Peptides against a protein of PDB entry 2L9B. Designs and how they scored, part 31

Target 1, 91 residues: chain A of PDB entry 2L9B
Amino acid sequence: ANFLSQKFPELPSGIDVNINMTTPAMMISSELAKKPKEVQLKFLQKFQEWTRAHPEDAVSLLELCPQLSFVTAELLLTNGICKVDDLIPLA
Target 2, 91 residues: chain A of PDB entry 2L9B as posed
Amino acid sequence: ANFLSQKFPELPSGIDVNINMTTPAMMISSELAKKPKEVQLKFLQKFQEWTRAHPEDAASLLELCPQLSFVTAELLLTNGICKVDDLIPLA

## One batch from the design tools (peptide; aimed at target 1 T51)

Design b1_p27_7_s3 (made by RFdiffusion4, then SolubleMPNN; from b1_p27_7, 11 letters changed)
Fold by OpenDDE base, seed 4:
Structure b1_p27_7_s3 (fold): chain B 91 residues (1-91), chain A 27 residues (1-27)
Amino acid sequence: as target 1 above (91 residues)
Amino acid sequence: SWLFEGEAKKEYSASEILEMFKSLLYD
């Protein structure tokens, strides 16, 4: 079972990562880019609504699945919702 | 490791990302 895919079906399914050949960031970016922009935006919308309604659960999920933090930042940037300078303090 | 099922490298703070979501989207 994939908890993330069940909760947020807009996300890609889990895939194996060989860190000797690539990085998690590279793989995340690549897999996200395969999804239509409509699906990417739908995830952002659903995740925002859920985090607003359940902030403590959201923090727990992001701690358990830290890749979601990168996913969020990547989708914000690639869809023109925020600028790189907006994320500098978070790096 | 498993990209979307397990733990991956933490690139951004969870609490900081949460605040970004609350302030930047659909407002």
Scores: peptide ipSAE 0.084, ipTM 0.654, DockQ to the pose 0.040
OpenDDE base, seeds 1, 2, 3, 5: peptide ipSAE 0.028, 0.082, 0.028, 0.072; ipTM 0.590, 0.659, 0.582, 0.646; seed 1 fails the geometry check

Design b1_p27_7_s4 (made by RFdiffusion4, then SolubleMPNN; from b1_p27_7, 14 letters changed)
Fold by OpenDDE base, seed 1:
Structure b1_p27_7_s4 (fold): chain B 91 residues (1-91), chain A 27 residues (1-27)
Amino acid sequence: as target 1 above (91 residues)
Amino acid sequence: PWLFSGEPKKEYSASEIIEMFKSLLYD
């Protein structure tokens, strides 16, 4: 909303989802897979650094944009950084 | 895995994602 735009002005724009042909989760996974692995890893690195430096803002962002939690988990799994077993104790 | 299924196995809260960063990602 307006709060998100003000607090996180560099947040990238979204993409439309054709709900009749695919689910939001499928769309997110598809879009992530289109990015080179180098770009995916760079995102994880930068997001981690930012999260450590601004933990309160990170919590706010992830709560207001739950799709980013899905993005993060998906990237961790698909890049082999963690396995499903590693996520069990976290949820 | 969610790329293939089209659905997440589970949803993660902000705190859980932060914990994943601390424990799974390397600097």
Scores: peptide ipSAE 0.110, ipTM 0.659, DockQ to the pose 0.040
OpenDDE base, seeds 2, 3, 4, 5: peptide ipSAE 0.088, 0.029, 0.021, 0.041; ipTM 0.620, 0.555, 0.553, 0.550; seeds 2, 3, 4, 5 fail the geometry check

Design b1_p27_8 (made by RFdiffusion4)
Pose (drawn by RFdiffusion4):
Structure b1_p27_8 (pose): chain A 91 residues (1-91), chain P 27 residues (1-27)
Amino acid sequence: as target 2 above (91 residues)
Amino acid sequence: EEEEFEEMKEHYLELFELTNELKEENE
Protein backbone atom coordinates (compact mmCIF):
# COMPACT_ATOMS: atom_id res chain seq x y z
CA ALA A 1 0.00 0.00 0.00
CA ASN A 2 2.51 2.58 -1.25
CA PHE A 3 -0.21 5.23 -1.47
CA LEU A 4 -0.67 5.00 2.30
CA SER A 5 2.99 4.58 3.24
CA GLN A 6 3.59 7.79 1.30
CA LYS A 7 0.63 9.92 2.31
CA PHE A 8 -1.39 8.13 4.99
CA PRO A 9 0.99 5.84 6.94
CA GLU A 10 -0.49 6.39 10.33
CA LEU A 11 -4.06 5.32 9.57
CA PRO A 12 -5.92 3.95 12.63
CA SER A 13 -7.28 0.43 12.44
CA GLY A 14 -10.31 1.05 14.61
CA ILE A 15 -11.44 -0.26 17.99
CA ASP A 16 -12.20 -3.92 18.66
CA VAL A 17 -15.91 -4.52 18.97
CA ASN A 18 -17.54 -7.58 20.50
CA ILE A 19 -20.10 -8.22 17.79
CA ASN A 20 -21.75 -10.99 19.74
CA MET A 21 -23.71 -8.45 21.74
CA THR A 22 -23.22 -5.13 19.98
CA THR A 23 -23.42 -4.49 16.24
CA PRO A 24 -20.67 -2.37 14.64
CA ALA A 25 -23.21 -0.08 13.00
CA MET A 26 -24.97 0.69 16.26
CA MET A 27 -21.65 1.39 17.90
CA ILE A 28 -20.75 3.55 14.93
CA SER A 29 -23.79 5.73 15.51
CA SER A 30 -23.56 5.94 19.29
CA GLU A 31 -19.87 6.68 18.78
CA LEU A 32 -20.21 9.70 16.59
CA ALA A 33 -23.63 10.74 17.90
CA LYS A 34 -22.63 10.77 21.56
CA LYS A 35 -20.25 13.55 20.63
CA PRO A 36 -21.33 17.21 20.91
CA LYS A 37 -22.74 18.52 17.62
CA GLU A 38 -19.76 20.86 17.29
CA VAL A 39 -17.42 17.91 16.76
CA GLN A 40 -19.21 16.37 13.78
CA LEU A 41 -19.58 19.79 12.19
CA LYS A 42 -15.96 20.69 12.96
CA PHE A 43 -14.70 17.48 11.52
CA LEU A 44 -16.85 17.57 8.42
CA GLN A 45 -16.05 21.18 7.53
CA LYS A 46 -12.37 20.84 8.17
CA PHE A 47 -12.44 17.56 6.30
CA GLN A 48 -14.50 19.17 3.53
CA GLU A 49 -11.72 21.70 2.94
CA TRP A 50 -9.06 19.03 3.10
CA THR A 51 -10.93 16.86 0.61
CA ARG A 52 -11.52 19.79 -1.74
CA ALA A 53 -7.84 20.61 -1.66
CA HIS A 54 -6.96 16.96 -2.12
CA PRO A 55 -9.75 15.17 -4.05
CA GLU A 56 -7.52 12.33 -5.24
CA ASP A 57 -6.01 11.77 -1.83
CA ALA A 58 -9.25 12.03 0.06
CA ALA A 59 -11.21 9.81 -2.33
CA SER A 60 -8.54 7.17 -2.51
CA LEU A 61 -8.35 7.09 1.29
CA LEU A 62 -12.11 6.59 1.46
CA GLU A 63 -11.63 3.94 -1.18
CA LEU A 64 -9.36 1.87 1.04
CA CYS A 65 -10.41 2.79 4.57
CA PRO A 66 -14.18 2.27 5.12
CA GLN A 67 -14.35 3.65 8.66
CA LEU A 68 -13.96 7.16 7.32
CA SER A 69 -16.38 6.55 4.45
CA PHE A 70 -19.15 5.61 6.90
CA VAL A 71 -17.88 7.87 9.68
CA THR A 72 -18.56 10.77 7.31
CA ALA A 73 -21.96 9.32 6.37
CA GLU A 74 -23.04 8.81 9.97
CA LEU A 75 -21.96 12.37 10.85
CA LEU A 76 -23.96 13.58 7.86
CA LEU A 77 -26.90 11.57 9.21
CA THR A 78 -26.73 12.77 12.81
CA ASN A 79 -26.64 16.45 11.82
CA GLY A 80 -29.25 15.99 9.15
CA ILE A 81 -26.91 17.16 6.40
CA CYS A 82 -27.70 14.00 4.48
CA LYS A 83 -30.05 11.07 4.96
CA VAL A 84 -29.61 7.37 4.40
CA ASP A 85 -31.47 7.74 1.11
CA ASP A 86 -28.88 10.35 0.10
CA LEU A 87 -26.08 7.87 0.79
CA ILE A 88 -27.41 5.12 -1.47
CA PRO A 89 -26.59 7.35 -4.53
CA LEU A 90 -23.07 7.20 -3.15
CA ALA A 91 -23.38 3.44 -2.68
CA GLU P 1 -26.81 26.81 8.16
CA GLU P 2 -29.11 25.15 5.59
CA GLU P 3 -27.01 26.53 2.75
CA GLU P 4 -23.88 25.15 4.35
CA PHE P 5 -25.50 21.80 4.74
CA GLU P 6 -26.53 21.78 1.04
CA GLU P 7 -23.05 22.72 0.03
CA MET P 8 -21.52 20.05 2.21
CA LYS P 9 -23.98 17.48 0.90
CA GLU P 10 -23.11 18.26 -2.69
CA HIS P 11 -19.40 18.13 -1.90
CA TYR P 12 -19.63 14.76 -0.25
CA LEU P 13 -21.80 13.35 -2.99
CA GLU P 14 -19.14 14.37 -5.52
CA LEU P 15 -16.34 13.04 -3.37
CA PHE P 16 -17.97 9.61 -3.00
CA GLU P 17 -18.75 9.47 -6.67
CA LEU P 18 -15.07 10.05 -7.33
CA THR P 19 -14.26 7.28 -4.85
CA ASN P 20 -16.50 4.90 -6.78
CA GLU P 21 -14.87 5.87 -10.06
CA LEU P 22 -11.46 5.17 -8.60
CA LYS P 23 -12.62 1.71 -7.43
CA GLU P 24 -13.92 0.94 -10.89
CA GLU P 25 -10.60 2.05 -12.51
CA ASN P 26 -8.63 -0.13 -10.12
CA GLU P 27 -10.82 -3.15 -10.88

Design b1_p27_8_s1 (made by RFdiffusion4, then SolubleMPNN; from b1_p27_8, 13 letters changed)
Fold by OpenDDE base, seed 4:
Formats: structure tokens, sequence, C-alpha cells
Structure b1_p27_8_s1 (fold): chain B 91 residues (1-91), chain A 27 residues (1-27)
């Protein structure tokens, strides 16, 4: 079983999740999870600021590196900022 | 802080949506 299937069993089965997506996401999420919640939140806030300042680049970044969407989603979920149901329609 | 969380949620969910729509358009 891959990282995303294990962590989010409620995700639609049709999501194309392979090792190229799950392994990097798992590694990054694991490292971030070792940081204090305050650090995780600060990371999200800095990322948020950048996306606000560079919206088109932000979309391009997530298109080119879809793994980052899963990393960011994991941070949002684990910090109680969003729910799984918020993410399902975005798969 | 709750408002800050709501803004984070709003921004990133919108970003994810935009990314999905772009992916679908280019597919």
Amino acid sequence: as target 1 above (91 residues)
Amino acid sequence: MEKEFEELKKDFLELFKRTRELREKRA
C-alpha cells in the first residue's frame, strides 16, 4: 500500500497515485511532521504569502510538482486547517 | 488564529482547484 492510500483511505479510488507521487510526499511530510506545529504553520503562512504574490507561478509549481499538493494538503489536515472532505472534490 | 486558518484553507483549496482545472484543460 502507498502512503496516500494508507493515510487517506477515504480518497476516491480513481486517483492516480504512484510511487513518484507518494514517496516524495511521504518523505517531505514526515520531515515536516517532526517540526513543531508553530514551524509547520509558519511554513504554510510563508507559502501562502508567496502564492498570493505569485498566483500564476503557484499554479505552475503545483502543476509541475503535484507532490507538493499532497504535502501541503497533509499539513492542512494534520494541523486542523481543512478536512478530508474539503480535498476529495479536488482529486 | 481561527481567521488565519480560514484564510489558509480558502487560499490553498482555491489554489488546488485552479491547478486541477488547469490539469483537466491540458489533458
Scores: peptide ipSAE 0.598, ipTM 0.904, DockQ to the pose 0.749
OpenDDE base, seeds 1, 2, 3, 5: peptide ipSAE 0.594, 0.594, 0.595, 0.594; ipTM 0.903, 0.903, 0.903, 0.903

Design b1_p27_8_s2 (made by RFdiffusion4, then SolubleMPNN; from b1_p27_8, 12 letters changed)
Fold by OpenDDE base, seed 1:
Structure b1_p27_8_s2 (fold): chain B 91 residues (1-91), chain A 27 residues (1-27)
Amino acid sequence: as target 1 above (91 residues)
Amino acid sequence: MEKEFEELKEHFLELMLLTQELRRQRA
């Protein structure tokens, strides 16, 4: 199943960063960290809205793109939405 | 921690834990 192509038909090809699992996550986090805090929070809120409306698709997305879990966790932590202890079960 | 975003935190933590569990079951 090609979930990404079906749900996001206009998704750009992007840049191949498949060095390891950590590198792409760090790159995404770095790019998001360049944005203002308000933009980062708005991103999380919009992502939350979509995941609430499409819970099965949300799970599929995170399974297919595990780097997004790391990125989301970093955004929650750096913006003071969660504590390090909250993320221990995900380590 | 921002009280305003407690619901946001709980939502994503639950979602990520669910995904982790599914991956563990399939491994």
Scores: peptide ipSAE 0.347, ipTM 0.797, DockQ to the pose 0.670
OpenDDE base, seeds 2, 3, 4, 5: peptide ipSAE 0.152, 0.069, 0.035, 0.071; ipTM 0.649, 0.570, 0.489, 0.562

Design b1_p27_8_s3 (made by RFdiffusion4, then SolubleMPNN; from b1_p27_8, 13 letters changed)
Fold by OpenDDE base, seed 4:
Structure b1_p27_8_s3 (fold): chain B 91 residues (1-91), chain A 27 residues (1-27)
Amino acid sequence: as target 1 above (91 residues)
Amino acid sequence: MEEEYKKLKEDFLELMKLTRQLREERE
């Protein structure tokens, strides 16, 4: 199974992800997953604060580095912050 | 903590939604 189908099992079949996005996302998520949950949550909180303070930069970052959206989604899912259904419309 | 996580969820979902929309508009 590809990264997307593995992490988002409720997504419709046939959805694919560009390898150039998937590989970096997988690597980043893998490294973050090695950290304690508390560290992951703190990271998300700091990232949230940054996005609130710099909304235009945040959008630009995710546009230029779309793989980060998958990383963020993974963090949200694995930490129980959101559900797969929350992310389906974004895929 | 629950409220904080709710806000966190909302913020990132909104951000990712916006980013997706912008990407689609440019495709």
Scores: peptide ipSAE 0.430, ipTM 0.824, DockQ to the pose 0.657
OpenDDE base, seeds 1, 2, 3, 5: peptide ipSAE 0.417, 0.426, 0.422, 0.422; ipTM 0.827, 0.828, 0.829, 0.828

Design b1_p27_8_s4 (made by RFdiffusion4, then SolubleMPNN; from b1_p27_8, 14 letters changed)
Fold by OpenDDE base, seed 4:
Structure b1_p27_8_s4 (fold): chain B 91 residues (1-91), chain A 27 residues (1-27)
Amino acid sequence: as target 1 above (91 residues)
Amino acid sequence: MKEEFEELKKHFLELFQRRQELRRRRA
């Protein structure tokens, strides 16, 4: 099983997975997962603050680095902040 | 869940939605 399927078995089958996004996301998420939850949450909060301060740049960044969406999503999932069902419509 | 985390959730979901909509428009 791939990383996402292993970590999130509730993900629906047949979702298109772009290797260029998935592999970097896997590595980043793996490193973040080694940190305490408070550090992970702090990372999310700082990223939130930046995206709020730079809304247009935030969208551009996600277009330029689509793997960041997966990293962020996984952090939200693993910390119980969102559910898989919250993300399915956005896939 | 703490309210601050609900806001965090809402923020990023909206950001993802915005990206999705913009991508759709460009396609």
Scores: peptide ipSAE 0.537, ipTM 0.863, DockQ to the pose 0.693
OpenDDE base, seeds 1, 2, 3, 5: peptide ipSAE 0.535, 0.535, 0.533, 0.533; ipTM 0.862, 0.863, 0.862, 0.860; seed 3 fails the geometry check

## One batch from the design tools (peptide; aimed at target 1 C82)

Design b1_p28_2 (made by RFdiffusion4)
Pose (drawn by RFdiffusion4):
Structure b1_p28_2 (pose): chain A 91 residues (1-91), chain P 28 residues (1-28)
Amino acid sequence: as target 2 above (91 residues)
Amino acid sequence: EETLEKFKENLDFINEKIDEYFEKEEEE
């Protein structure tokens, strides 16, 4: 993964989830949604600028690392920026 | 290359939706 070792070498793997009692998706929501609204908006706007400045980098990262792909989607959902039906066009 | 282009287009879509959201917030 030269693309990552060059640009994104310190990518987090994610937390370990016991999916015998908790689903990853539910944890994903409660994870981002338990945060104050300012955080999702701060992240998304800052990230929006970063991805505009670096469309190839940002898209390729989302291509390989799904946590961010759906982290962005869940943050869009919790703020009401986008809905699930708006994400299927992306899917 | 086609997959990457699709991710770029999705990203542009998301960025447009973020802008629309902040425009609506400023209007309010």

Design b1_p28_2_s2 (made by RFdiffusion4, then SolubleMPNN; from b1_p28_2, 16 letters changed)
Fold by OpenDDE base, seed 5:
Structure b1_p28_2_s2 (fold): chain B 91 residues (1-91), chain A 28 residues (1-28)
Amino acid sequence: as target 1 above (91 residues)
Amino acid sequence: SSALEQRKQALELMNQKIDEYLKEQEEK
């Protein structure tokens, strides 16, 4: 919580969602899926660059917000970027 | 830690797949 506000000072307030991981991931993925493929790819590219520049922060983020792992995985799979077996290391 | 490195390697694998995909799309 404090980590998120510190590392992402411009983070929007968002809305309350179910506390389990499945529902939030589905909701986020659904919203991203409404965007053009180019926008989805741009998101992945920006996330890619950030994770490479801040690998430990990226790990912390994904631990605090595991739903983001599912969202990222869904984007990779639906866009044909990788296969399910490629994501086993993230499980 | 080993766990941290494992997670970092997983992220790098994902990033590699993204790179490969983008390269393939660029070559079409």
Scores: peptide ipSAE 0.417, ipTM 0.828, DockQ to the pose 0.783
OpenDDE base, seeds 1, 2, 3, 4: peptide ipSAE 0.416, 0.408, 0.414, 0.405; ipTM 0.827, 0.825, 0.826, 0.821

Design b1_p28_2_s3 (made by RFdiffusion4, then SolubleMPNN; from b1_p28_2, 16 letters changed)
Fold by OpenDDE base, seed 4:
Structure b1_p28_2_s3 (fold): chain B 91 residues (1-91), chain A 28 residues (1-28)
Amino acid sequence: as target 1 above (91 residues)
Amino acid sequence: SARLEAAKKGLELMNKKIDEFLKKQKEE
């Protein structure tokens, strides 16, 4: 399966998702979703700042922990920062 | 690798979208 098929179950049906990776991510996202949107946005901003300060480490993190890509995507989606179609090109 | 490039593209997308979002919020 490609990257999106493995990580993003919120995409159109029919995608073969890696449950072992996706389920933990969904749990993380669920907990984050319980926080105020201001907190969620702050989290994203802090993560963004870190990724810009440490681009190689950021890439390595997502490579080593690909489930975090789902968490990030979910936060972007639920907060209206991106739409599903924005994620499709990552396949 | 494909995974590496996907990670890079994902981060690029995230950063771009967050920037655009914050810009929009500032303008409103």
Scores: peptide ipSAE 0.545, ipTM 0.884, DockQ to the pose 0.632
OpenDDE base, seeds 1, 2, 3, 5: peptide ipSAE 0.538, 0.544, 0.536, 0.540; ipTM 0.887, 0.885, 0.886, 0.886

Design b1_p28_2_s4 (made by RFdiffusion4, then SolubleMPNN; from b1_p28_2, 12 letters changed)
Fold by OpenDDE base, seed 2:
Structure b1_p28_2_s4 (fold): chain B 91 residues (1-91), chain A 28 residues (1-28)
Amino acid sequence: as target 1 above (91 residues)
Amino acid sequence: SERLKKAIEGLEYMNEKIDEYLKKKEEE
């Protein structure tokens, strides 16, 4: 079993987006951006809590799915949580 | 790896900025 299946057994099969990293990230960000900002913030908070509770799994997730880093960055930017210049070293 | 390093840095940064943001919101 792969990491996602092991750590998230209830995760749906989903769709394999076999294009690049940028396009999937943009698609995910676009869908999230359709949600109210309150929902986006709660999403970030819950994700934050999970990452702190499961730091090794969180790192593994981002390593396995680097697209999520772009998604997270976009959420931070669009919600005014960070500035573009702050993300340069993380790219 | 470099990717691992960036992942860790990203997580740490995210968590820090979220904390700061929430703190700021509470003060408003």
Scores: peptide ipSAE 0.411, ipTM 0.838, DockQ to the pose 0.739
OpenDDE base, seeds 1, 3, 4, 5: peptide ipSAE 0.411, 0.405, 0.410, 0.409; ipTM 0.837, 0.835, 0.836, 0.836

Design b1_p28_3 (made by RFdiffusion4)
Pose (drawn by RFdiffusion4):
Structure b1_p28_3 (pose): chain A 91 residues (1-91), chain P 28 residues (1-28)
Amino acid sequence: as target 2 above (91 residues)
Amino acid sequence: EEEEKELAFNLGFFFDPHKLLELLHEKL
């Protein structure tokens, strides 16, 4: 993964989830949604600029690392920026 | 609501990243 070792070498793997009692998706929501609204908006706007400045980098990272793909989507959902039906066009 | 969350989560693995960025840039 030269693309990552060059640009994104310190990518987090994610937390370990016991999916015998808690689903990853529900944890994903409660994870981002338990955060004050300012955080999702701060992240998404800052990230929006970063991805506009670096469309290839940002897209390719989302290509390989799904946490961010759906992290962005869940933040869009919790703020009402986008709905699930708006994400299927992305899917 | 739970089904939507599970669906959004699973969809994330099939997101076109370029379309995701386009949507993100349009919205913000």

Design b1_p28_3_s1 (made by RFdiffusion4, then SolubleMPNN; from b1_p28_3, 11 letters changed)
Fold by OpenDDE base, seed 4:
Structure b1_p28_3_s1 (fold): chain B 91 residues (1-91), chain A 28 residues (1-28)
Amino acid sequence: as target 1 above (91 residues)
Amino acid sequence: SDEDRKLAYELGFKFDPKKLIELLLEKL
């Protein structure tokens, strides 16, 4: 098993994205926005807690799944937790 | 804004994962 399967045994299968209908960014943002704010914040909380406990695994996860970096950034932005200026230096 | 999200998307795939993790731990 790969890293993701080992660390996240309950990880669901992905879905295809039709990039001809909308940009990937808009698709991701739209799907995230369908979740209640409390669910969005709960995700960030759980991810932060897991990251605190497993920082090396968290880095490895983001290296393997850069789309999760966008998810994290999008949620931080849309919930007013950070500004774009906070993200620019990270690139 | 949509412009901010587009920028974040483009930057997101280029983020230094370690630096993003540091930001996540700093914020929230």
Scores: peptide ipSAE 0.519, ipTM 0.804, DockQ to the pose 0.796
OpenDDE base, seeds 1, 2, 3, 5: peptide ipSAE 0.515, 0.514, 0.514, 0.514; ipTM 0.795, 0.802, 0.798, 0.795

Design b1_p28_3_s3 (made by RFdiffusion4, then SolubleMPNN; from b1_p28_3, 12 letters changed)
Fold by OpenDDE base, seed 4:
Structure b1_p28_3_s3 (fold): chain B 91 residues (1-91), chain A 28 residues (1-28)
Amino acid sequence: as target 1 above (91 residues)
Amino acid sequence: MKEDIELAYELGHRLDPRKLLQLLLEKL
C-alpha cells in the first residue's frame, strides 16, 4: 500500500529520484524560495491546517519523506517564523 | 542567515517529525 497514493489521490504521478535526500530537499526549498512570500506562507498554512486535522498522517509523511522536514524548517527560518534556537533541540 | 540555512541543511534529515510539527503549530 502506497501511503501518499491513498492519502493524496489527487496528486499527479511523480518522478523517481535516485539521489541522496538532501539534494532533493535543497531543490524543493530553492524552488519554493523563488515563489512570492505569500505562496510560501500559504503552503505553510495549508500544511499546518492539514497537520491539525491529521496529526498522525503528518508524522507519517515526514517519516517517509524526511526531505520535507528540511524544507519546512528552512521555510520557517527564512520567513522569520522561528529561530535557529527553536530547531536545534528538535534534532 | 547563511549559517542558519547551513544548520538547517545539517539538521533537516535529523529533525524529529513530531517536534517539528508541534513547532509549526505553535509558531505559525
Scores: peptide ipSAE 0.527, ipTM 0.814, DockQ to the pose 0.640
OpenDDE base, seeds 1, 2, 3, 5: peptide ipSAE 0.525, 0.527, 0.526, 0.525; ipTM 0.814, 0.817, 0.815, 0.813

Design b1_p28_3_s4 (made by RFdiffusion4, then SolubleMPNN; from b1_p28_3, 10 letters changed)
Fold by OpenDDE base, seed 4:
Structure b1_p28_3_s4 (fold): chain B 91 residues (1-91), chain A 28 residues (1-28)
Amino acid sequence: as target 1 above (91 residues)
Amino acid sequence: MDEERRLAYELGHRFDPRKLLELLLEKL
């Protein structure tokens, strides 16, 4: 299994994570929003747990896939986990 | 919500990965 499939088992089915890092991230941007909130939260939870255990790998992932930064931010907002004011200092 | 998504879109490419991950660790 490749990196993304191993680390993010909650990804939508059918995504070819072998194309590159960017394309799967773009797919996630549109597809994850269609999933139930429980699935979105589980995705964030798995991402959080992995980030805690492998912080530099997580940084590298977001550097390679800036679309995932958008996905993460949007999920945090839409699920009421953070506010817009929390995002401004991140830029 | 529309404004929130717009801001996320506009800022998304500018997010510092470390800062975003810190937010994730803090808020979730």
Scores: peptide ipSAE 0.566, ipTM 0.834, DockQ to the pose 0.521
OpenDDE base, seeds 1, 2, 3, 5: peptide ipSAE 0.560, 0.560, 0.561, 0.557; ipTM 0.835, 0.837, 0.834, 0.833

Design b1_p28_4 (made by RFdiffusion4)
Pose (drawn by RFdiffusion4):
Structure b1_p28_4 (pose): chain A 91 residues (1-91), chain P 28 residues (1-28)
Amino acid sequence: as target 2 above (91 residues)
Amino acid sequence: EEEELEELKEDLLTVLKTAAELREEREE
């Protein structure tokens, strides 16, 4: 993964989830949604600028690392910026 | 504020769509 070793070498793997009692998706929501609204908006706007400035980098990262792809979607959902039906066009 | 949210939505949805297209091309 030269693309990552060059640009994104310190990508987090994610937390370990016991999916015998908790689903990843539910944790994903409670994870981002338990955060104050300012955080999702701060992340998404800052990230929006970064991804505008670096469309190839940002898209390719989302290509390989799904946590961010859905992290962005869940933050869009919790703020009401985008709905699930708006994400299927992305899917 | 609504316009900013619309721009934010469009930009992020465009980036996510581009990532999805890259995944499809890679799988092909």

Design b1_p28_4_s1 (made by RFdiffusion4, then SolubleMPNN; from b1_p28_4, 14 letters changed)
Fold by OpenDDE base, seed 3:
Structure b1_p28_4_s1 (fold): chain B 91 residues (1-91), chain A 28 residues (1-28)
Amino acid sequence: as target 1 above (91 residues)
Amino acid sequence: MKAEQEELKKTLLETLRRASELRRERAA
């Protein structure tokens, strides 16, 4: 499956996302999407702060929980913080 | 884009990239 390409038609084809990662990520993203954009940004900022303080823990978390990588990428994209091209190297 | 937002972008994308690399290495 390729949830990102379905939600963002501007995303180039060829990036495959496993359904086992996509489905949970969709649920998480949908819950976060219910929050105001200000809250979403605050969430990303807090995540950034934690990442700066605990960079290896943050990497380990995202490595072991690819669903969170998906959610983080989607939040960055939907809030206009990054572009689609920024996500290509992550696939 | 504000400088703070650029740093936010940089920090999180780098973390995402490193995580992705580790997943690929583990899968190999």
Scores: peptide ipSAE 0.633, ipTM 0.913, DockQ to the pose 0.724
OpenDDE base, seeds 1, 2, 4, 5: peptide ipSAE 0.627, 0.629, 0.626, 0.629; ipTM 0.914, 0.914, 0.914, 0.914

Design b1_p28_4_s2 (made by RFdiffusion4, then SolubleMPNN; from b1_p28_4, 13 letters changed)
Fold by OpenDDE base, seed 2:
Structure b1_p28_4_s2 (fold): chain B 91 residues (1-91), chain A 28 residues (1-28)
Amino acid sequence: as target 1 above (91 residues)
Amino acid sequence: SEAENKELKETLLETLRRAAERRRERAA
């Protein structure tokens, strides 16, 4: 929470997400899956650009929010960017 | 393109890997 407030000072207030990773991640993934593939790809590309510009912040974000790791992995899979075997080392 | 997708994959997978590693290290 402190990290997010520091790195995203303009972040609007949101709702609390339970500590369970699976349910929130699945909900986010489901909503993203409803978007056109072009939108999903652009999302990944923007995330990549931000990661290149702020590599340590990106790692910290995904570390603190494992739900986002799940979402990212699923987007990579469903868009054919990576294979299941690529995710095995992440377990 | 294939090259762009490769770079996309490698960049994001590396970030995912590092995040997972840190989680394991902190949990140990």
Scores: peptide ipSAE 0.646, ipTM 0.922, DockQ to the pose 0.836
OpenDDE base, seeds 1, 3, 4, 5: peptide ipSAE 0.640, 0.641, 0.640, 0.640; ipTM 0.921, 0.921, 0.921, 0.922

Design b1_p28_4_s3 (made by RFdiffusion4, then SolubleMPNN; from b1_p28_4, 14 letters changed)
Fold by OpenDDE base, seed 4:
Structure b1_p28_4_s3 (fold): chain B 91 residues (1-91), chain A 28 residues (1-28)
Amino acid sequence: as target 1 above (91 residues)
Amino acid sequence: MEEEKKELKETLLETLRRATERRRARAA
């Protein structure tokens, strides 16, 4: 069974991503980076709130979707919320 | 606000860490 469809029943249908992890993640990060910093921060805050409420689901999501781990890390870094040193152990 | 950012950092980095560790463990 698909984890995302089970945990996020209202998630819109998407398409398969059959290329490497880095390229899609970079594309997502690039698009998010075009948004105002306030929007990026709100996004992170909402993700934080959801993570606090559903910690195991959040870990599972990022585990199964390394692309999202990259996006999250990139947002934290580019918004000055974390340092490069904080991300080294995650590589 | 700095404290809020600190909590944001800690929450999300912890989640990232746990996810990474699980991926590594499953790949081992």
Scores: peptide ipSAE 0.638, ipTM 0.919, DockQ to the pose 0.800
OpenDDE base, seeds 1, 2, 3, 5: peptide ipSAE 0.638, 0.634, 0.637, 0.638; ipTM 0.919, 0.919, 0.919, 0.919

Design b1_p28_4_s4 (made by RFdiffusion4, then SolubleMPNN; from b1_p28_4, 15 letters changed)
Fold by OpenDDE base, seed 2:
Structure b1_p28_4_s4 (fold): chain B 91 residues (1-91), chain A 28 residues (1-28)
Amino acid sequence: as target 1 above (91 residues)
Amino acid sequence: MEQENQELKETLLETLRRASERRRARAA
């Protein structure tokens, strides 16, 4: 099992984050956007829970997988959880 | 729900921020 599968076993099937950025990130965002809003929120909540329990691992994951940073930001934005201004310091 | 989303926002944005800072620092 790879790192992502171990840490995020509930990721939708077909989610594969590799070293490439643009296409994978957009594909992941697109696939997640196809899910009901409640599923997207549940995903974010589980990610939050894991982050609270393993903060350094969470930072390391997002650092090593900038695609996930993009996906997470997109989910927060599209679900109205954050505003565009909130993403400025992340760029 | 609003409070829950606020906590969700704060937790994940902070993690995103820290990750971004590390990437920038590593690339510098």
Scores: peptide ipSAE 0.650, ipTM 0.921, DockQ to the pose 0.797
OpenDDE base, seeds 1, 3, 4, 5: peptide ipSAE 0.627, 0.631, 0.633, 0.631; ipTM 0.922, 0.921, 0.922, 0.922

Design b1_p28_5 (made by RFdiffusion4)
Pose (drawn by RFdiffusion4):
Structure b1_p28_5 (pose): chain A 91 residues (1-91), chain P 28 residues (1-28)
Amino acid sequence: as target 2 above (91 residues)
Amino acid sequence: SEEERLEEFIENLEFINEKIDEYLEKEE
């Protein structure tokens, strides 16, 4: 993964989830949604600028690393920026 | 292909960015 070792070498793997009692998706929501609204908006706007400045980098990272792909989607969902039906066009 | 996938990701990203801008305009 030269693309990552060059640009994104310190990518987090994610937390370990016991999916015998808790589903990853539910944790994903409660994880981002338990945060104050300012955080999702701060992240998404800052990230929006970063991805506009670096469309190839940002898209390719989302291509390989799914936590961010859906982290972004869930933040869009919790703020009401986008709905699940708006994400299927992305899917 | 890999090039087509990248193009799709960039288009999706632009779409998301447009939706963020629309949301901010509504909030203002």

Design b1_p28_5_s1 (made by RFdiffusion4, then SolubleMPNN; from b1_p28_5, 14 letters changed)
Fold by OpenDDE base, seed 5:
Structure b1_p28_5_s1 (fold): chain B 91 residues (1-91), chain A 28 residues (1-28)
Amino acid sequence: as target 1 above (91 residues)
Amino acid sequence: SAAERLAQAKANLEYMGQLIDEYLEKQK
C-alpha cells in the first residue's frame, strides 16, 4: 500500500471486489476491453516501457497486484499479439 | 533464491515486451 501510494500518487481509490485472482482480473480486463484497440495497445506499450525502465518496481507491483499479470496476458491474447502457446513459458 | 526469482520475474516481463515488439514489427 505504501509502495503504491508513493509510486502512483494519483492512483484512483478503486472499488471493492471479491478477494481472489479471477474476479479482479476479469473486471479489469472487461473495462480495458471496452476501450478501442489503439488504447489497449497504448496501455501495453506504456506498461512495457515502464517495466523496462523500472524492473524492480514492476516486480513489486505485480507481486502486490498479481491480477495485473492476467490482465496483461488477456490483452495480449484478445488483441492477437500472441497465441496461448506463446504464454506457456509464463505459466 | 530471491535473486533467482527476481531475475526470472524480470525475464518474464521482458518476454511479454518482446511479444509486443514482434507484433508491432509485423504490423509494419
Scores: peptide ipSAE 0.228, ipTM 0.706, DockQ to the pose 0.808
OpenDDE base, seeds 1, 2, 3, 4: peptide ipSAE 0.220, 0.220, 0.225, 0.225; ipTM 0.702, 0.702, 0.706, 0.705

